# Ledger of designs, part 63: peptides against a protein of PDB entry 4HTP

Target 1, 231 residues: chain A of PDB entry 4HTP
Amino acid sequence: SQTVASHVPFADLCSTLERIQKSKGRAEKIRHFREFLDSWRKFHDALHKNHKDVTDSFYPAMRLILPQLERERMAYGIKETMLAKLYIELLNLPRDGKDALKLLNYRTPTGTHGDAGDFAMIAYFVLKPRCLQKGSLTIQQVNDLLDSIASNNSAKRKDLIKKSLLQLITQSSALEQKWLIRMIIKDLKLGVSQQTIFSVFHNDAAELHNVTTDLEKVCRQLHDPSVGLSD

## One batch from the design tools (peptide; made by RFdiffusion4, then SolubleMPNN)

Design b2_p14_6_s1 (from b2_p14_6, 6 letters changed)
Fold by OpenDDE base, seed 5:
Structure b2_p14_6_s1 (fold): chain B 231 residues (1-231), chain A 14 residues (1-14)
Amino acid sequence: as target 1 above (231 residues)
Amino acid sequence: SELEERFEELIKSL
């Protein structure tokens, strides 16, 4: 069965997240999220117009937007230092070079950008002149690869983890990788609260999540913004 | 918006 996530480019989610992050006010941040959500719902209705009782929902996107609430996927076992080493290897960066040292010492202030401590931003600037301008992954494919990483981490298969990471990296733009890193480390820095995200999604979302702690259930049961929890 | 236009294109491709 087809899902909305299998059609939506990961780049479109990342561009939305970038707009949210760059927005100064809460209202503008909400507007960008709502635009993505409404477009998703419209696509869902078109995709599933002849299908009843589908389980497809906003969950594939929501779990990437609120990665700290992930309960289905286990730990990735990925740290910034591992990613730094991987990038140095993949990009063939000189080990004593400026870019390699930036990645390895991401916590140390080195520049005027104030990006100290934000590995994803440092990685972005290193990647921007070296990687694809546009990625090719859908949201579904990103989630599949992340599932693979988590599964292989549990199985202690480091080689397979590396393979999945390389696939993510080589098929993603610098901007997409910035957000992918933030999803993996579970810190998006959007400047908008979890409560706000839930409130925009559905009026009853925060309540249902508070009771169930099941993000997929929240997305499924409250897929239609006009249908309440009590209905 | 550009995002909405891309989604409309996806819908048309169904």
Scores: peptide ipSAE 0.645, ipTM 0.963, DockQ to the pose 0.927
Fold by OpenDDE base, seed 1:
Structure b2_p14_6_s1 (fold): chain B 231 residues (1-231), chain A 14 residues (1-14)
Amino acid sequence: as target 1 above (231 residues)
Amino acid sequence: SELEERFEELIKSL
């Protein structure tokens, strides 16, 4: 069955996340998230207009926005150091070069950006002049690749993990990769709390999640903001 | 917004 996630570009999620991160104040951050969410819901209604019993929900996006709440896929087994090495290899960066060293020593302040400790930001600046300007992946495709990484990590298939990572990287812009890295590392740095995300999604979302700890159930059961848990 | 417009285009393409 078709899903909203199979149609929505990953770039659109990333641009939304970028706006949220750059926004000052809770209200503006909420506005950007709400815009994406409302658009998603509208698309859902259009896509499933003639289908009443669908399991499609905001879950594919929500699990990327709140990756620390992921319970379906296993651990990726990926850390910043692995990504650094991968980028050095992929981009053919001189190992002793400035950019390679920035990636490897991301915790140490280097340069003028003040991005020490934020690997994703450091990677972004390295990638920006070296990668595609526009990515081609949908949210569904990103999740599929992440699923592949997790499953292959469990199976100890390092070569296949690398293959999926390369596919993600080569089909993504620098901005998309910035956010993808943060999703994998499970730290988006949005400046908005989990509770706020849930509250915008649905008034009962936080409560249901606290009980079930199942993000998919939360997204599915509370898909309609006008229908509560008690209904 | 530009985002909303893109979503509208996606809807029209269904």
Scores: peptide ipSAE 0.641, ipTM 0.962, DockQ to the pose 0.887
Fold by OpenDDE base, seed 3:
Order: C-alpha cells, then structure tokens, then sequence
Structure b2_p14_6_s1 (fold): chain B 231 residues (1-231), chain A 14 residues (1-14)
C-alpha cells in the first residue's frame, strides 16, 4: 500500500530540522515542527481519502526525529570513525590532507566554526563543495536503507552495509547527509526536548510512549490529534 | 510557506 513517506522527500524533513536547530526560542522551534506535521497529516488525508483502515502514520518521520527511541531496527554498528574513513575513501581525500584530518580528528577544535565534537557539522563543510546540491531520496527510501544497514550489521555483512551507506550518501546533499549522520549516531541536537516533540504531536503521546515504549503504536493510535487514549 | 506549497503540489499529483 502507498504511504506518505513514499511521497515526501527526505530533503523536506532535513530542511525542517535545520530550521528547528537554527531557531532560538522554543516557540519558533515548535512552529517549524508543527508546520511539517500538519502538512504530513493533510497529505495523509488526501492519499488515503478512500481507504479508512490503513496502518500508515507519522512513524517513518518520527523514528528519524527521535532515533534514540528506535526499537524496531537493531543497532547500525556505525560510529564516527567508520564514517570518516568511508568519506575519505569515497571522496578520494589525501590521508594527510586537511579535510581527511578534520574528519578523523573531529573532536579537536579547528577553524572558526566552533564545531569541535560535532562530526556531522565537520562532514557538512567537507561535503558542501563536493556533493550534489539536491538529493533524490524519499523518507521511505531512507528508512529502507537504514533497515538494510541494521539487518546486515546483525548478519555481519560489512560489504552490504557499505553498499547501503554508499547509496545513501551518493543520493543526498551535504545538508541531508549532515542530518542523516545525526540520525545514525542518534543525536540530532535540535535544542527541543523529547517531551516537547510528543506534546506537539499529541496531548497523550508522552503517556502512551511511557507505557508501551512503542513509537509506531504511538504514531498510529494517536494519528488524529482530536482522538485521545480514552476514546 | 514554501514547505506547505510543496506538499500542496504533492497532493495535486495524486
């Protein structure tokens, strides 16, 4: 069956996350998240107009926004050092060059950006002049590739992990890769709490998650903001 | 917003 995630570009989620991160106040951060969420729900209603019994929900996006709460897919087995080495190889960066050293020593302060310790930001600046300006992946495709990575990590198939990672990064802009890295490492640095995200999504979301620890169930059962847990 | 306009175009494409 068709899903909202199969239609929504991953770039639109990343642009939303970028706006949230750049916003200073809680209210402005909430506004950007709400705009994306409301647009998603509107699209859902249009897509499923003639099909009332669907399992489609905000879950494909929510699991990328709150990656620490992921319970369906297993561990990726990917750390910053692995990504650094992959980028050096893919971009054919000299090992003793400035950009390779920035990626490998991302915790050491370099330059004026103050991005020490944030691998995703270091990677962004290396990638910006070297990669596509516009990505081609949908949210569904990103999740499919992440599922592949987790499955192959469990199966100890390093070659297939690399294949899926290469597909992700070669079809993504620098900005999309910045956020993809943060999703994989499970730290988005949005400056807004998990509680705030749940509260904006649905009044009962935090409660249902506290009981079930099932993010998909939260998204499906509380898809309609006007229908509560007690209904 | 630009985001909302893109979603409207997606809806029209259904």
Amino acid sequence: as target 1 above (231 residues)
Amino acid sequence: SELEERFEELIKSL
Scores: peptide ipSAE 0.638, ipTM 0.961, DockQ to the pose 0.891
Fold by OpenDDE base, seed 4:
Structure b2_p14_6_s1 (fold): chain B 231 residues (1-231), chain A 14 residues (1-14)
Amino acid sequence: as target 1 above (231 residues)
Amino acid sequence: SELEERFEELIKSL
């Protein structure tokens, strides 16, 4: 079935997240999120104009924005160290070289950017001169690949995990990979709370999530901001 | 915004 996520580039989500992160004030952060959300809802209405009772919702995006609330997808089994090693291999970085050491020792302050402890930022600067300028993945494709990773982790198929990771990496810009890493590690560092994200999405979202702990249900039932839980 | 314009283009492509 057609979904909004199958049409929206992952790059557009990442650019939104980047704007949110760079924004200093809460109001500005909210504005950027609202812009993406409203655009998504508008697209949904257009896409499903002739179809009633669709299950499509903001869930594919929301689960990437709030990855710590993911309950459908099992653990990836991926940590920063694994990603570091993968990038060293993929980019053919000298193991004793500056960039390889930055990735492996990402917790140690080595640079002027103050990015110590943020693997995604370290990776970004290593990737920026080495990867594609524009990615090609949709949000749906990203979720499909992440589903594959989780499934293969459960099945202990390390080779297939690597394959899916390579697909994600090779089809993504440095900026997209920065955010993808943060999604996998489940720490986006947006500077805006979960509560704020829910409040912008729908007035009843936080309440429904507190009761159900089901992010998909929240997104589906509260897709329309004008329709509340009591309706 | 540029983002909104891209979404409008996507809508038009349906």
Scores: peptide ipSAE 0.640, ipTM 0.962, DockQ to the pose 0.922

Design b2_p14_6_s2 (from b2_p14_6, 6 letters changed)
Fold by OpenDDE base, seed 1:
Structure b2_p14_6_s2 (fold): chain B 231 residues (1-231), chain A 14 residues (1-14)
Amino acid sequence: as target 1 above (231 residues)
Amino acid sequence: SELEERFEKLIESL
């Protein structure tokens, strides 16, 4: 069955996340998230106009926005150091070069950006002049690749993990990769709390999540903001 | 917004 996630570009999620991160104040951050969410819901209604019993929901996006709440896929087994090495290899960066060293020593302040400790930001600046300007992945495709990484990590298939990572990287812009890295590392740095995200999604979302700890159930059961848990 | 417009185009393409 078709899903909203199979149609929505990953770039659109990333641009939304970028706006949220750059926004000052809770209200503006909420506005950007709400815009994406409302657009998603509208698309859902259009896509499933003739289908009443669908399991499609905001879950594919929500699990990327709140990756720390992921329970369906297992651990990726990926850390910043692994990504650094991968980028050095992929981009053919001189190992003793400035950019390679920035990636490897991301915790140490280097340069003028003040991005020490934020690997994703450091990677972004390295990638920006070296990668595609526009990505081609949908949210569904990103999740599929992440699923592949997790499953292959469990199976100890390092070569296949690398393959999926390369696919993600080569089909993504620098901005998309910035956010993808943060999703994998499970730290988006949005400046908005989990509770705020839930509250914008649905008034009962936080409560249901606290009980079930199942993000998919939350997204599915509370898909309609006008229909509460008690209904 | 530009985002909303892109979503509208996606809807129209269904």
Scores: peptide ipSAE 0.630, ipTM 0.960, DockQ to the pose 0.886
Fold by OpenDDE base, seed 4:
Structure b2_p14_6_s2 (fold): chain B 231 residues (1-231), chain A 14 residues (1-14)
Amino acid sequence: as target 1 above (231 residues)
Amino acid sequence: SELEERFEKLIESL
């Protein structure tokens, strides 16, 4: 079935997240999120104009924006150390080289940027001169690959996990990988609370999530901002 | 915005 996520580039989500992160004030952060959300809803209406009963919702994006609330997808089994080793291998970095050591020792302040402890930022600077300028993945494709990783982790198929990770990495820009890493590690560092994200999405979103703990249900039932829980 | 314009182009491509 046709979904909004199958059309929206992952790059557009990442650029939105980047704008949110760079914004200093809460109001500006909210504005960037709202812009993406409203655009998504508008696209949904256009895509499903002739189909009244669809299950499509903001869920594919929301689960990437609030990855700590993910309950459908099982654990990835991926940590920063694994990613560091993967990047060293993939990029053919000298193991004793500066960039390899930065990735492995990402918790140690070594740079002027104050990125200590943020593996995604460390990775970004290593990747920036080495990766594609533009990615090719849609949000749906990213979710499919992440589903594959989780499934293969459960099945203890390390080779297939690596395959899916490589597919994500090779088809993503440095900026997209920065955010992808944060999604996998489940720490986006947006500077905006979960409550704020829910409040912007729908007035009843936080309440429904508190009761159901089902992010997909929240996105589906509260897809229309004008239709409340009591309606 | 640039983002909104990209979404409009996507809509037009449907």
Scores: peptide ipSAE 0.630, ipTM 0.960, DockQ to the pose 0.920
Fold by OpenDDE base, seed 3:
Structure b2_p14_6_s2 (fold): chain B 231 residues (1-231), chain A 14 residues (1-14)
Amino acid sequence: as target 1 above (231 residues)
Amino acid sequence: SELEERFEKLIESL
């Protein structure tokens, strides 16, 4: 069956996350998240107009926004050092060059950006002049590739992990890769709490998640903001 | 917003 995630570009989620991160106040951060969420729900209603009994929900996006709450897919087995080495190889960066050293020593302060310790930001500046300006992946495709990575990590198939990672990064802009890295490492640095995200999504979302620890169930059962847990 | 306009175009394409 068709899903909202199969239609929504991953770039639109990343642009939303970028706006949230750049916003100073809680209210402005909430506004950007709500705009994306409301647009998603509107699209859902249009897509499923003639099909009332669907399992489609905000879950494909929510699991990328709150990756530390992921319970369906297993561990990726990917750390910053692995990504650094992959980028050096893919971009054919000299090992003793400035950009390779920035990626490998991302925790050491370099330059004027103050991005020490944030691998995703270091990677962004290395990638910006070297990669596509516009990505081609949908949210569904990103999740499919992440599922592949987790499955192959469990199966100890390093070659297939690399294949899926290469597909992700070669079809993504620098900005999309910045956020993809943060999703894989499970730290988005949005400056807004998990509680705030749940509260904006649905009044009962935090409660249902506290009981079930099932993010998909939260998204499906509380898809309609006007229908509560007690209904 | 630009985001909302993109979503409207997606809806129209259904």
Scores: peptide ipSAE 0.631, ipTM 0.960, DockQ to the pose 0.892
Fold by OpenDDE base, seed 5:
Structure b2_p14_6_s2 (fold): chain B 231 residues (1-231), chain A 14 residues (1-14)
Amino acid sequence: as target 1 above (231 residues)
Amino acid sequence: SELEERFEKLIESL
C-alpha cells in the first residue's frame, strides 16, 4: 500500500524545518509548519480518495519532527564523534586539517558563527561545498534507513550501521544532512515547543499523547482536524 | 508557496 511518506521528498521536510528555525516569531514558525501539514493532508486525501480505513497518517513526518517522542524505533547508538570520524573518512579530509578538527572539536569555539556545540551546523558548513545540491530520498526511505540503523545497533552489526549511514549521507544535501543529524541526536532546535506542534496538528493531540504516549496513535486517530476524540 | 506548488504537482502525478 502506498503512503504519503513514500511520495514526499525528505528535502521538503528539511526546507520546512529550516524556515521554522530561521523564523523569529512563534506565529511565523507556526505558519511554516501549518503549510507543510496542510499540504500533507491534501495529498493524503488525493492519494487515498478511493480507500477506506487506511492506516496512513502524518506519523512518518511527526516522528522526525518530534524525535524525542520516538517509542517504536530503538536507540541508534550514534554519537557526534562517530559521525565526525565517518565524515572525515567519507570526504577524505586531512586528519590534521581545519575541517576535520572542526568536526572532532565541535564543542570548542573556533569561529565567529557561534555554532560551538552544534555539531549539525558545523557539519553543514563542511558538507556544503562537498556534497549534492539536492537529495533523492523520500521521507519513507529516510525512516526505513533509520529503522535499519536502530535494528542493526540492537544486533551489534556495526558494519551494517555504517552502510545505512553512508546511504543516507551520499543521497542527501548538506541541508538535509544538517537536519538528519539533529533528528538522530534528537535535538532540532526549532524554537517552538512540543505543545505548539501538537496544537497545530490537532486540538486534542496533546491530551491524547499525554495519555497514550503513542505518537502513531495520535497521528492516526486525530488525522482529521475536524474530528475530535469524543466523536 | 513553492512548497504548496510542489505538492500540487505530486497530486497531479497520481
Scores: peptide ipSAE 0.636, ipTM 0.961, DockQ to the pose 0.927

Design b2_p14_6_s3 (from b2_p14_6, 5 letters changed)
Fold by OpenDDE base, seed 5:
Order: structure tokens, then C-alpha cells, then sequence
Structure b2_p14_6_s3 (fold): chain B 231 residues (1-231), chain A 14 residues (1-14)
């Protein structure tokens, strides 16, 4: 079945997240999130205009925006050190070179940028001159690859984990990879609270999530912002 | 916005 996530580029989510992160103040952050959400809902209505009672919802995007609330997908088993080694290999970086050392020693302050401890930002600057300007993945494809990683981690299939990671990396821009890393590590650093995200999505979202702890149910049951939980 | 324009294009392609 067709889903909104199968049509929306992952780049559009990442650009939205980047705008949110760069925005100063809660109001501007909310505006950027609302623009993405409203566009998603409009697309949903157009895509499903002749189909009632679809299960499609904002869930594919929401689980990437709030990755710490993920309950369907198991642990990735991926840490910053693994990603560092993978990038060094993939980009053929000299092991004793500046960029390789930055990735491996991401916790150590090396410069004035204040990015110490944020692996995703360090990776971004290493990747920017080396990666594609525009990625080719949809939100659905990203979720499929992340599902594969989690499944193969559970099965202890390291070779297949690497394969899926390579696909993610080679088909993503530096900016997309920055956000992908943050999604995998489950720390987006948006500067906006979970409560705010839920409140913008639907007035009853926080309450329903507190009861169910099921992000998919929240997105599905409260898909229409005008229809309440008691309706 | 540019984002909204991209979504409108996606809708038109349906």
C-alpha cells in the first residue's frame, strides 16, 4: 500500500530539523515543525482521497523525530566509535590524518567550534566536502534500512549491518548523515521538548502517549488535529 | 515556503 513516507524525501525532514535546530526561540522552532506536519497532512489527504480508514499516519516521521520513544525497532548496537571506523574505511581517510583523528577523538575539544562531544557535527564537517549534495532516500527507505540494522543486530549479522549502513551513507548528503547519526544515537538536540512536539501534533497526543507509550497508536488515532480522543 | 512548494509538486505528481 502507498504511504506518505514512500513519497517524502528524507532530505526534506532533515532540512526541517536543521531549521528547527538553528532557530532561536520556541516559536520559530514550532513554526518549522508545523510547516512540515501540515504539508505531510495535506499530502496524506491527497494520496488517500479515495481510501477511507487507512493505517498510514505521521508515524514514520515521528519515530525519527522522537527516536528515544521508539518501541517497535530494537537496538541498533551502533556507537560513535563504530561509525568513526566505518567512515575512515569508506572515505579512505589516512589513519593518522586530521579527519580520522577528529572522528576517533570526537570527545576531545580540537577547535573553537564548540562541537566537542557531538559526533554528528564532527562527521558533518568531514563529510561535507566528500559526499553528495543531495540524497536519494525517502523516509520509508530510511526506516526500512534502520529496521534492517536493528533486525541484523539482534541476529548478530555484522556483515549485513555494514551493508545497510553503507547504503544509508552512500545515498545521503552530509547534512542528511548528520541527522541520521543523531537518529541512530537517539539525540537530536533540537532545543524543543517532547511535550512541545506532541502539543503541536495534537492536543491529546501527550495524554495518549502517557497511557499507551505507543507512538504509532498516537499518530494513527490522532491523525486528524480536529478530532479528539473522546470523539 | 520552499518546503511547501516541494510538497505541492509531489501532490501534483500523484
Amino acid sequence: as target 1 above (231 residues)
Amino acid sequence: SELEERFEKLIEEL
Scores: peptide ipSAE 0.630, ipTM 0.960, DockQ to the pose 0.811
Fold by OpenDDE base, seed 3:
Structure b2_p14_6_s3 (fold): chain B 231 residues (1-231), chain A 14 residues (1-14)
Amino acid sequence: as target 1 above (231 residues)
Amino acid sequence: SELEERFEKLIEEL
C-alpha cells in the first residue's frame, strides 16, 4: 500500500527542522512543527480517501524527529569519526588539508562559526560547495536506507553499510546531510523538548509513549488528534 | 506557506 512517506521529500522535513532550529521562541518552533504535521495529516486523508483502516501514520517522520526513541531498528554502529573518514574519501579531500582536519577535529574550535563539537554543522560547511543543491530522496527512501544500515551493522557487513551511506550522501544536499547526520547520531538540537513534540502531535501522546515506549503505536493510535486514548 | 503549497501540489498529483 502507498504511504505518505513515499510521497514527501526528505528535503521538506529538513527544511522544517532547519526553521525550528533557527526559531528563537517556543511558540515559533511549535508553529513550524505544526505546519508540517498538519500538512502531513491533510495529505494522509487525501491519499487514503477510499481506504479505511490503513496502518500508515506519522511514524516514518516521527522516528527521524525523535531518533533517540527509535526501538524498531537496531544500532547503526556509526560515529562522527567514521563519517569524517567517509567524507574525506568520498570528496577526495587532502588528509592534511583544512577541510579534512575540520572533520577529524570537529571538537576543536576553529573560530568562525562557533560550531565546535557539532559535527553536523562542520560537515554542512564542507559539503555546501561540493554537493548537489537539491536532494531526491523521500522520507520512506531515507528510512529504507537507514534500515539497511542497521541490519547490515548487525550482520557485520561493513561493505554494505558503506554502500547505503554512499547512496544517502550522493542523493542529498548539504542541508539534508546536516540533518541526516544528526538523525544517525541521535541529536537534533532543535531547542524544543520531546514533551513539546508529543504535546503538539496529540494530547495523549506522552502518556501513551510512557506506557508503551512504542513510537509507532503512538503515531498509529493517535493519528487523529480528535480521538483520544479513552475513546 | 511554501511548504503547504508543495503539499497541495502533491495532493493534486494523486
Scores: peptide ipSAE 0.626, ipTM 0.959, DockQ to the pose 0.889
Fold by OpenDDE base, seed 4:
Structure b2_p14_6_s3 (fold): chain B 231 residues (1-231), chain A 14 residues (1-14)
Amino acid sequence: as target 1 above (231 residues)
Amino acid sequence: SELEERFEKLIEEL
């Protein structure tokens, strides 16, 4: 069955996250998230106009926005050091070169940008002049690849993990990869709390999540902001 | 917004 996630470019989510991160105030951050959410819901209504009972929801996006709440897929088994090595190999960076060292020593400030400890930002600047300007992945495709990574990690197939990562990387812009890295590491640094995200999504979302710890159920049951938990 | 316009375009393409 068709899903909203199969149509929405991953780039649009990343652009939204970028705007949220760059926004200084809570209200502005909320505005950017709300805009994406409302657009998603509108698209859902259009896509499923003739289908009343669908399981499609905001879940594919929500699980990327709140990756620390992921409970469906197993651990990726991916850390910054693994990604650093992968990028060095993929980009054919000199091992003793400046960019390779930046990736490997991401915890130590090497420049004026204050990006120490944020591997994703360091990777972004390395990738920006070297990768595609525009990505081609949908949100569904990203989730499919992440599912593959988690599955392969569980199966201890490092070669297949690498293959899936390469597919993600080669089909993503530098900005998309920045956010993808943060999703994998499970630290988006949005500057907005989980509670705020839930509150914007639905008034009852935080409560339902506290009870069920099931992000998909939260997204499905509370898909309509006008329909409450008690309804 | 630009984002909303992109979504509208996606809707039209359904």
Scores: peptide ipSAE 0.618, ipTM 0.958, DockQ to the pose 0.914
Fold by OpenDDE base, seed 1:
Structure b2_p14_6_s3 (fold): chain B 231 residues (1-231), chain A 14 residues (1-14)
Amino acid sequence: as target 1 above (231 residues)
Amino acid sequence: SELEERFEKLIEEL
C-alpha cells in the first residue's frame, strides 16, 4: 500500500528539524514539530480517504526523529571516522588538506565555528559549497536505504553498505546530509526531549512506548490524537 | 507556512 512517507520529501523533515534545533524556546520547538505532524496527519487522511484498513502511520518519520528508539533495523555499523573517510573519497578532498583534516579531527576543529565534537556540523560546512542545493529523496526512500545499510552490515557486505551510503549522499543537500548523519549516529541534538516529542504526538504515547518499547505500535495505535489508549 | 503550503500542494496532486 502507498504510504505518506513515499510522498513527503526528506528535505521537509530536515527543514523542520533545523527549525527545531535553531529555536531557543520549548514552545517554538514544539510548534515546528506540531506543524510537521499536523501536516503529515492531514496528508494521511487525504491519501487514505477511501481506505479504512491501513497500517500507514507516522512511524517512518518518528523512527528518524527518535533514532535511538529504533528496534526494527539492526545496527548500521557506521561511525564518524567511516563517514569522514567516505566524504574525503567522494568529494576528492586532498587527504592532507584542511577540509579532510577537519572531518577526521572533528572533535578538535581549528575553525572559527564552535562545532567541536559535532561531526554533522563539520560535515555540513564541508559539504555546503560542494553538493546539491536540493535533495530528491523521500522519507520512504531514506528509510529503505537505511534498511539496506543495516541489512548489509549484518551480512558483512561492506561494498553494498558503501553503495547505499553513496546513494544517500549523492541525492541529498548539505542540510539533509547533516541530519542524515545525526540520524545514523543517533544524536539529533534537537534540544527537545523524547518525552516532549511523545507528548506532542499523543498524550498516551510515552506510556504506550514504556510498555511496548515498539515505536511502530505507538505510531499506529495512537495515530489519531483524539483516540486514547483506553478507547 | 511554506511547509504547510507544500503539503497542501502534495494533497492536491493526489
Scores: peptide ipSAE 0.621, ipTM 0.958, DockQ to the pose 0.888

